# Peptides against a protein of PDB entry 2N1D, part 119

Target 1, 169 residues: chain A of PDB entry 2N1D
Amino acid sequence: EVKVKIPEELKPWLVDDWDLITRQKQLFYLPAKKNVDSILEDYANYKKSRGNTDNKEYAVNEVVAGIKEYFNVMLGTQLLYKFERPQYAEILADHPDAPMSQVYGAPHLLRLFVRIGAMLAYTPLDEKSLALLLNYLHDFLKYLAKNSATLFSASDYEVAPPEYHRKAV

## One batch from the design tools (peptide; made by RFdiffusion4, then SolubleMPNN)

Design b1_p23_7_s4 (from b1_p23_7, 11 letters changed)
Fold by OpenDDE base, seed 3:
Structure b1_p23_7_s4 (fold): chain B 169 residues (1-169), chain A 23 residues (1-23)
Amino acid sequence: as target 1 above (169 residues)
Amino acid sequence: SELLEKIRKITEKIIEVLEKALK
């Protein structure tokens, strides 16, 4: 098993996120006010502003691109709670060609890191490569934790309307 | 798994660049 350590500061948010959707029957407002693309861009700019070398900058850019790709391939099938499925279907219908990283935001991005470890466990990586990747992923997670006050808020959720409940499984 | 293969490909690209960045 590949362990992706979630910062302690963010663990309560994962619980709140789950509770908001599964128990309180709320939905994250879509499209996100601050989508995954923008979060990743902010991270990249943050890293670049710290005086990284060209190689380090390229590395950050690749990590950002990779996280984006991870998110886009996993969101629909791996990162959604059952209650969110109708919402996702509506998004796909309205924006079939839009990458989900332009629609969803921080909460769903954080869910990626809960799930990605299991996927990486089945990817043939040597220990050094895996450690290297994890270091960058953890660095990004640290960034999320640092900015958690602005990235994660229950106010970004809203009670699903009755008509949604009727179509929800 | 198609998803797993996608994840693998993404990961390989990342690793390649990260390793180069260390050199």
Scores: peptide ipSAE 0.740, ipTM 0.957, DockQ to the pose 0.757
Fold by OpenDDE base, seed 1:
Structure b1_p23_7_s4 (fold): chain B 169 residues (1-169), chain A 23 residues (1-23)
Amino acid sequence: as target 1 above (169 residues)
Amino acid sequence: SELLEKIRKITEKIIEVLEKALK
């Protein structure tokens, strides 16, 4: 098993996110006011502003690109609760060519890091390479935790209308 | 699975760049 450690300050949000959707039957407002692309861009710029070397900046940019790709390939089949599937179908119908990183936001991005570890377990990586990757992923998660007050809010969700409930089981 | 293969390819690309960054 590849363990991706979620910062303790973000774990309560994962519970709230689950509760808002599964228990309270709310949906995250889409398209997100701040989408995954913008979050990743902000992170990259943040790292750049810290005075990192060119090599580190190059590495950060690649990690950002990789996280975006991870998200886009996993969102539809791995990161959605059952209640969210009709919403996803509507998004696909209206925007079939748009990457989901331009539609979804911080909560769904955080869900990626809950699931990515299991996927990485099937990727043959030596110990050093895995540690290197995890260091960067954890660094990004620390950034999310640091900015959690602006990235995660229950006000970004709204109660699904009755007609939506008929579509979702 | 197809998904796992995509994840592997993405990961390999990242690792390649990260290793170069270490020089």
Scores: peptide ipSAE 0.735, ipTM 0.956, DockQ to the pose 0.732
Fold by OpenDDE base, seed 4:
Order: C-alpha cells, then structure tokens, then sequence
Structure b1_p23_7_s4 (fold): chain B 169 residues (1-169), chain A 23 residues (1-23)
C-alpha cells in the first residue's frame, strides 16, 4: 500500500468525524457551506501567493484538478459511512449532474486521503514519480492542517431527523 | 475495476505535469 501520511493534527478530527456520524448519528450539513471546490481554490491561491515559479504554479493547478477528480470518483463508493448513504442518495436525486466536490466539504475531502493510498498502490508508478505525487499530496494535507480551525468543526454536523433514521436501517 | 482505472488515468495526468514542472 502507498502510504499517505495524515498530519497528526488532523488524525483526531478523523476520529471525531467518525464518531459524529457513526455513534452520534449526525450528518454533515449539505450542501457544504465551504465545499471541496472552494477549499481547493483557496489552496491554489495560497500557493500562488507564496511566489512560486510558473512551473510550480502550473503543477499546483493540476494537482488541485487531480484531487478534485479523485474526490468526485471516490466519494460515492469509498468515502461514505453506511449511515450517510441515504443522504447521498437524496443529494444525487436533487442534484444529479452536480459534482460532489460542489456539495461536500472538508471532512469528506480529508477521508479521501485515508483511502487514496490503497488505490495508488495499483497504479504502476516508479519510485520517483510516486514520491513526487506524494510530496504534493502531503503539501495539500499540510495546508488542511494549518487551516483546520476554520475547515473542521462539529458545528457543521447536525442530528439526523427521525425520518432519516427510519430509512437508514 | 472501473474506479481503479479512473484513478490510474487521473494519476497519470498529474504525474505527467509534475515531471514537466521539474524541468
């Protein structure tokens, strides 16, 4: 397996996220107030403001695009807890053509990086290429960690209504 | 799987760009 290191600052949040959904039966408020697209855009702008070379800026933009694509292809089948499935179904019904990166937010984006490593293990990359990709992914994760106070909050979750519990059997 | 293939394609695109950026 390809090891994607999650910053230690964010690991407790993954536990809280899991607890909110699975044990407390809460749902992340959708559509997200700050969606994945917005987070990635902020990251790209942040990197641009750091005075990187044109090549590095171009690379960051492509990494952002790639992360967005990773998220959109993986969200529905790989990133949701069982309790979230009815919510996802409702989102698909209401917004059939909307990419999930416009609906979901930081917590689900972070879950991507817990799962992406296993997928990358099946991509035939040489060590140098893999290291290069991981460096950029880790850089983004560092950005999430630096901005964790504004990106991750239990207040973005709410107790699922009774009717939801009935269909989440 | 279809998912793995999508991941591979996305990754290949990223790597191509990243390698060019190093030059």
Amino acid sequence: as target 1 above (169 residues)
Amino acid sequence: SELLEKIRKITEKIIEVLEKALK
Scores: peptide ipSAE 0.738, ipTM 0.957, DockQ to the pose 0.688
Fold by OpenDDE base, seed 5:
Structure b1_p23_7_s4 (fold): chain B 169 residues (1-169), chain A 23 residues (1-23)
Amino acid sequence: as target 1 above (169 residues)
Amino acid sequence: SELLEKIRKITEKIIEVLEKALK
């Protein structure tokens, strides 16, 4: 498996996220107040403000686009806990043409990086190319860690209503 | 799988761009 290193600062959040959903039966409020698209845009702008070269800015934009693509193709089948599936179905019904990167937020985006490594292991890449990609992914994760106080909060979750529990079997 | 194929295509595109950016 391709190792995508999650910053230590974010690992406790993954546990809290799991606990909120699976044990406390809460749901992340959707649509997200700050969706994945917005987070990625902020990252790109952050990198731009650091005085990067045109080529580096171009590269960052493509990485952002790629992360968005990864998220949108993986969210529904790879990133949701069982308890979240009815919510996802409702989102699809209400927003059939919207990419999930416009609906979901930071917690689900972080889950992507827990899963993406296994997927990348099946993509033929030489060591240099893989290292190059991982460097950018890790840089983004570092950004998430740096901004974790504003991106990850239990207050973004709410207790699922009783009628939801009946659907989430 | 279809998912893996999509991931491969996305990754290949990213790598291509990243490599060009280094040149």
Scores: peptide ipSAE 0.738, ipTM 0.957, DockQ to the pose 0.684

Design b1_p23_8_s1 (from b1_p23_8, 13 letters changed)
Fold by OpenDDE base, seed 2:
Structure b1_p23_8_s1 (fold): chain B 169 residues (1-169), chain A 23 residues (1-23)
Amino acid sequence: as target 1 above (169 residues)
Amino acid sequence: SKLLEILKKTLEVLYKSLGEEPP
């Protein structure tokens, strides 16, 4: 298995996220006030502001595009807790033409990096290629950690109404 | 796998953008 290292600063949030959803029966407010698209855009702009060359800027854009696509592919099947599935179904009905990267936010994006390692294990990547990819993924995770105070908050969750509990047994 | 194809394409573009050829 390919191990994607999650920054220590973000590990407590993963626990809180899990607790909010599975134990406290709360839901992340959707659509997200700051969606995955905007987070990735901010990252790209951040990297640009660091004085990247044209080639480096292009590489960052491609990494962003890749992360976005991975998120959109994996969200519904890999990144949701059981309690969140009715909400997801409602989102699909209300936003049939919108990618999930425009609906969901930082917590779900972070969950991607918990799961992506197992997916990468199936790829026939040589050591150099894998190292390159991991470097970019870790760079992005460092960005999330740096901005964790503004990206992750329990106030973005709300208690699910009683009628929702009947759907999410 | 769609994910595998995405990853392969992403890496290919990255190598090109960095002036390197994929192995």
Scores: peptide ipSAE 0.075, ipTM 0.625, DockQ to the pose 0.707
Fold by OpenDDE base, seed 1:
Structure b1_p23_8_s1 (fold): chain B 169 residues (1-169), chain A 23 residues (1-23)
Amino acid sequence: as target 1 above (169 residues)
Amino acid sequence: SKLLEILKKTLEVLYKSLGEEPP
C-alpha cells in the first residue's frame, strides 16, 4: 500500500468527524458553506500568490482537477459512513446533475486522502512519478492543516431529526 | 506534462476498479 501521510494536526479531526456521525448521530450540514470546489480554488490561488512559474501554475491546476475528479467519483461509494446514506440519497434526488464537489465540504474531502493511498497502489507508476504525485498531495494536505481552524468545525454538524433515524435503519 | 500523465493513469485505474467510465 502507498502511504499518504495525514498531517498530525488533522488526525484528531478525523476521529471527531467519525464520532460526530457514528456515535452522536449528527450530519454535516449540506450544502456545505464552503464546498470542495471552493477549497480547491482557494488552494490554487494561494499557490499562484507564492510566485510560481507558468509551469508550476499549470501543475497546480492539474492537481486541483485531479483531486476534484477523485472526490466526485469516490464520495458516494467510498467516503460515506452508513449513517450518512439517507442524506446522500436525498441530495441525489434533489440535485441529480450536481457534482458532489459542489455539495460537500472539507471533512469529506479529508476522508478522500485516507483512501487514496490504496488506490495508488494499483497504479503502475515508477518511483519518480509516484514521488512527484505524493509531493503534490502532501503539499495540499499541508495547506488543509494550515487552514484547519476555518475548514473543520463541529458547528458545521447538526443533530439528525427523529424521522431521519427511521430512514437510517 | 508529466503530472498530467500520472493523473490520467491513476484515474484510469480508479474507474476500472469502481466499474465506472471516465466523464
Scores: peptide ipSAE 0.104, ipTM 0.692, DockQ to the pose 0.055
Fold by OpenDDE base, seed 3:
Structure b1_p23_8_s1 (fold): chain B 169 residues (1-169), chain A 23 residues (1-23)
Amino acid sequence: as target 1 above (169 residues)
Amino acid sequence: SKLLEILKKTLEVLYKSLGEEPP
């Protein structure tokens, strides 16, 4: 399996995220105050502000687009804990045509990178292609780590109401 | 695989943007 390394700064958050949802029975606020689209846009702008060449800027945009699409494809089937399923169903019912990148935020985006390695393992990528992709993915993860104080917070979660628990059983 | 397609598309564009040939 292809290993996508999560920055050490973010690993504790993954544990906290898991705990908040699965053990504390909390839910991430939806729609996210800062959604995946916004995070990716900020990243792209950040990269552009660092004086990249036109080609590099274009590449960043495509990486952003790729991550966004990956997220939108994988969110519903791969990135949710079981407890979050009723919430997701409600989102789909209320916003059937909305990309999930406009609804969910940083915690779920980070979960993508826990799963993406397995997806990459399905691809017969040569070493050069894999290295290129991993470089961009790791660069983005580094950005998330750098901005973790503003992107990841337990205050973005709340205890699920009793009516939700009835739906989740 | 839809995800595989996405990956390939992304890589293809990356290679073009970086001036490299995709595999």
Scores: peptide ipSAE 0.096, ipTM 0.639, DockQ to the pose 0.713
Fold by OpenDDE base, seed 5:
Structure b1_p23_8_s1 (fold): chain B 169 residues (1-169), chain A 23 residues (1-23)
Amino acid sequence: as target 1 above (169 residues)
Amino acid sequence: SKLLEILKKTLEVLYKSLGEEPP
């Protein structure tokens, strides 16, 4: 397993996210008010504002593109709790061609980094290459932690209606 | 770019493992 370290500031949120959905039977409001695409764009702009060189800006854009693609591939199969499956099915039916990065938000994006390590373990990367990738991923996670107050909130969740519970059996 | 190549390799493995093709 490739270890992707989650900032300590975000670990409690993962627990709260889990609790809101699995125990309190709430759902994250979709489409997200601030979707994954927007979060990644803000990150890229943040990095640009730090006075990075053109090469560094290019690297950030590639990292953003990579994270986005990973999220879109893994969301449906790896990042959802059982209770969220009916909601996901509805989203797919209503928006079959839309990438999930345009629908989901910060909580689900954070879940990606809990799972991505296992996927990276199967990639034939040398130690130096892996370290480089991890550095960029950790940099992004640090950004999420810094902005956690605006990105993660229980107010973004809502109680699922009774009819939803029947579908989520 | 070395970084781009790294990401490309990781994504390639991901797509194969999940049975999906790149868009």
Scores: peptide ipSAE 0.119, ipTM 0.712, DockQ to the pose 0.055; fails the geometry check

Design b1_p23_8_s2 (from b1_p23_8, 12 letters changed)
Fold by OpenDDE base, seed 1:
Structure b1_p23_8_s2 (fold): chain B 169 residues (1-169), chain A 23 residues (1-23)
Amino acid sequence: as target 1 above (169 residues)
Amino acid sequence: DRILEITKRTLEVLYKSRGEEFP
């Protein structure tokens, strides 16, 4: 089985995110002030600034592209709590052609790494290949942990209005 | 499978970046 280890620094945030949405009935402010595309871009630039070889830079760009694609594929069907479904429907209506990586932010991106392991477990890949991919994914997670103070904040959420509750699960 | 497609594409590049071929 494929297990993606979440840094200890980020685990409390996953609990807070869950509490804000499911218990406090809040919603992450959309479109995100800092969207997934920008987070991935910052990561790529961070890696490039560390004096990597051309091959290493090329690899980082490919990992960034892969994470973005994972997110855009999985957001609507795998990463949302039931309470967030009406909000997602509104986003699709208002931005039908926009990738969700341009709408959502760090909390939902982090949720991807909670779920991606199970998806990868069903892929017919050898152990060496999975280990290689996981090394890069873990490196990105370390980056998120390092920048967690600026990426994750309860102030990015807001209480859903009464009319939203009527149509929410 | 979209996830598999993304994964294979990514791994192919990662292997090549290390001078290896994707198995």
Scores: peptide ipSAE 0.742, ipTM 0.965, DockQ to the pose 0.764
Fold by OpenDDE base, seed 3:
Structure b1_p23_8_s2 (fold): chain B 169 residues (1-169), chain A 23 residues (1-23)
Amino acid sequence: as target 1 above (169 residues)
Amino acid sequence: DRILEITKRTLEVLYKSRGEEFP
């Protein structure tokens, strides 16, 4: 099994995120004030500002692109709690051509890393390749942890209206 | 398999950036 290690700093947030939605029946405000695209762009810029070589910068850009694609592929099918399904349906109806990386934000992006490992486990990749990829993913997660105070907040959620409850449950 | 496709594409570039060939 491929295990993507979530930084300890972010694990409590995953619990809070789950609680906000599943127990408190709240929804993450969409479209996100800071979407996945923006977060990834900030990360790329952060890495570039650290004085990396051109090759390293290029590698970071490719990793960013990959993470974005992972997210866009997996969001609708793998990353949503049941309570969030009606919201997602509304987003698709209103913005059928928009990539979800432009709609959703940090909490859902973090969920990607909880799920991606299981999917990578069935890929016919050698250990060296898998380790290489994981190193980059973990580096990104480290960045999320470093910026967690600005990326993750309960204030980005709001109580779902009664009419939403009726369609969600 | 989209996940595999994305992964292989990404790794191919990563290997090349390191002067290596993706296996």
Scores: peptide ipSAE 0.743, ipTM 0.965, DockQ to the pose 0.694
Fold by OpenDDE base, seed 4:
Structure b1_p23_8_s2 (fold): chain B 169 residues (1-169), chain A 23 residues (1-23)
Amino acid sequence: as target 1 above (169 residues)
Amino acid sequence: DRILEITKRTLEVLYKSRGEEFP
């Protein structure tokens, strides 16, 4: 199996995220105050500020683009808990052409890295290529961990209204 | 496969950035 290692600093958040949604019946506030696009942009700028060569800059930009595409492809089908589906449906109905990377934020982005490994395991990639990709994904995850205090907060969630509970049956 | 397509495009650039050719 292809395993994407989640930094230890972020593992507790995955549990909290799960708990907020599934047990406490809360929803992440949408549209996100800081969406996935913004997070990825900040990461790219962060990497560029470290004195990367042109080639390294190109690599970072491509990784950012790739992560964004992964997220937009997988969000609706792979990254949502059952309780979140009515919310997603509402977002999709109101903004059918908007990429979800402009709507959702850090918690859902982190969920991507929990799921992407299994999908990559079924891709016909050589070991070297897979290792290379994973290296960049891990680097991004390290960035998320470094900025976890500002990116992940329970205050970004809110209790779903009674009307929503009826839809989430 | 959309995931594979994204992955291959990404890797191609990553290899090039290292002066290598994507297999």
Scores: peptide ipSAE 0.743, ipTM 0.965, DockQ to the pose 0.771
Fold by OpenDDE base, seed 5:
Structure b1_p23_8_s2 (fold): chain B 169 residues (1-169), chain A 23 residues (1-23)
Amino acid sequence: as target 1 above (169 residues)
Amino acid sequence: DRILEITKRTLEVLYKSRGEEFP
């Protein structure tokens, strides 16, 4: 079993995110004003500005690329609540070739780290390799926690219109 | 397995950045 530890600062947001969508029947505004690509870019720039060596900078870029790919692979099948499915279908119809990392934002990105551990558990990796990857993932999560006040806001959600409810059956 | 492919590619670079070879 592979455990990805979510910072305690972010756990309440996961609950709020769930509540906004599932109980309050709201939707995250799409396309996101700050999409996953932008968040990852900010993280990479943040790491580079701290005086890392070229090799470390290169490693950060690859981790960012990896997280982006994880997100784009898993968003549609693993990261959405049932209520969000019609919205996702609309996004696919309007933007069939756009990666979801350019459409979705911080809340859905955070959901990735709730699910990725189970996916990694089925990968035939040695403990050293897995620990190395997890260290980078945890570092990114720490960044999200540090910037949570600007990345996560209920104001980024809006009440779904009645016509949407009819589709979400 | 797409997840495995991404993971192996990422780790390969991470190991190289440390002067090591991915197992």
Scores: peptide ipSAE 0.742, ipTM 0.965, DockQ to the pose 0.702

Design b1_p23_8_s3 (from b1_p23_8, 8 letters changed)
Fold by OpenDDE base, seed 5:
Structure b1_p23_8_s3 (fold): chain B 169 residues (1-169), chain A 23 residues (1-23)
Amino acid sequence: as target 1 above (169 residues)
Amino acid sequence: SRLQEILDKTLKVLYESLGLPYP
């Protein structure tokens, strides 16, 4: 498996996220007040404001587009806990043509980086190419860690109603 | 670009691994 290093600042959040949903039976509020598209846009703008060259800006845009695509393809099958499945089904019914990057937010985006390493192991990339990709992914993760206080909060979750519990069994 | 090629290769693998047709 390809190792994607999660910043130490974000590891406790992964545990809290799991606890809120699996043990406390809460759900992340959807559609997210700050969705994945917005987070990626903020990241891109942040990088642009740092005085990047045209080439670096171009690369950032490519990475943003790539992460968005990865998230959208993996969310439904790889990034959800069992308790979140009914909520996902409702989202699909209400927004059949909307990419999930417009619906979900930071917690689910972070889960992508927990899972993507195993997938990268199957990619036909040489060592240098893999290192390049990982460098950009780690740079984005560093951004998430830097902004973790505003991106990750238990207040973005809500207690699931009793009727939800019945269909989540 | 080289980076775009890397991203595309990875995306293709993701689609295939999930049993989805690569667009």
Scores: peptide ipSAE 0.562, ipTM 0.924, DockQ to the pose 0.110
Fold by OpenDDE base, seed 1:
Structure b1_p23_8_s3 (fold): chain B 169 residues (1-169), chain A 23 residues (1-23)
Amino acid sequence: as target 1 above (169 residues)
Amino acid sequence: SRLQEILDKTLKVLYESLGLPYP
C-alpha cells in the first residue's frame, strides 16, 4: 500500500468525524456550506497568490481537477459510513446530475486521502512519478491542515431525526 | 504533461476498481 501521510493536525478530526456519524448518529449538513469545488478553488487561488511560475500554476490546476474527479468517483461507494447511505440516496434522487463535489464538503474530502493510497498501489507508476503525485497531494493536505479551523467543525453536523434512524437500519 | 498522465492513469485505476467504465 502507498502511504499518504495525513497531517497530525487533521488526524483528531478524522476520529471526531467518525464519532459524530457512527456513535452520535449525526449527519453532515448537505448541501455543504463550503463544498469540495470551492475548497479546491480556494487552494488553487492560494497557490497562485504565492507567486508560483506559470508552469507550477498549471500543475496546481491539473491536481485540483484530478482530486475533484477522484472524489466524485469514490464518494458514493468508498467514502461513506453505513449510517450516511440514506442521506446519499436522497441527494441522488433530488440532484441526480450534480457532481458530489458540489454537494459534500471538507470532512468527506479528507476521507478521500485515507482511501486513495490503496488505489495508488495498483497504479502503474514509476517511483519518480509516484513521488511527484504524492508531493502534490501532501501539499494540498498541508493546506487543509493550515485552514482546518475554518474547514472542519462539529457545528456542521446535526442530529438525524427518528425517521432517518428507521431507514438507516 | 507528465503530471496529467499520472493523474489520468490513477483515475483509470479508480474507475476500473469500482467496476465503472473509464470515460
Scores: peptide ipSAE 0.556, ipTM 0.922, DockQ to the pose 0.110
Fold by OpenDDE base, seed 3:
Structure b1_p23_8_s3 (fold): chain B 169 residues (1-169), chain A 23 residues (1-23)
Amino acid sequence: as target 1 above (169 residues)
Amino acid sequence: SRLQEILDKTLKVLYESLGLPYP
């Protein structure tokens, strides 16, 4: 299995995220105030502001696009806790053509990196290629960690209403 | 899988953008 290292600073958040949803029966407020698209855009702009060469800038754009695609593909089937399924179904019903990167935010984006390693293990990548990919993914994760104070907050969650709880559990 | 197809396409473009051959 390919190991995607989550920054230590973000690991406690993953636990809190899990606890908020599965134990406290809360839901992340959707649509996110700051969605995945926005986060990725901010990252891209951040990298570009660092004076990257044209090639590096282009690479960052590809990484952003890739992460976005990964997220949109994996969100529904890989990144949701059971308690979140009804919420997801409602989102799909209301916005059937909207990419989930426009709906969900940082917590779910972070979950991507918890799951993506297993998927990458099935790619026929040589060692150098895999290392390169991981370097970019880790670079993005470092960005998330650096901006964690503004990206991750329990205040973005709310207690699910009784009606939701009854149909979800 | 669909995911693998997307991953392969994305990785191909990424590697090419970095001047690396796609495996």
Scores: peptide ipSAE 0.388, ipTM 0.818, DockQ to the pose 0.546
Fold by OpenDDE base, seed 2:
Structure b1_p23_8_s3 (fold): chain B 169 residues (1-169), chain A 23 residues (1-23)
Amino acid sequence: as target 1 above (169 residues)
Amino acid sequence: SRLQEILDKTLKVLYESLGLPYP
């Protein structure tokens, strides 16, 4: 499969995220205080503010739009742990027309990059095209790593109530 | 653009892998 390299700074967070939900039975607070849309917007603005002539604004916008679409299509079926399924069902009921990029935040967005590699293996791309895509994805991941202190926090999780545990059985 | 084409191809694969019609 195609390997999307996760920055070393973010790998411990993936473990913590998994532990918080699967072992500690906590849930990420939804709707996110900083949702995926906001994170992507901040990234786009960051790239535009660099003032680099090599920085093509249209390319950044395309990448942002692409990542958003990937996230929205994959979140419900590919990016959730079993314990999170009841929460997702509640979100769908409360926000039936809202894209999940407006509901979920950085931890779930990061999970996308753990799973996207397998899908890229089935994408009919030549080596140059794949390299180009990976460069942009890695650039975004680098941004997440740079801002990890503000984007990833255990304080964004909370212990699931007893009623939720019954639903998650 | 070339990038948009790449993104679209990838998105198409994602939809298909999930059993969803590509919009």
Scores: peptide ipSAE 0.556, ipTM 0.922, DockQ to the pose 0.110

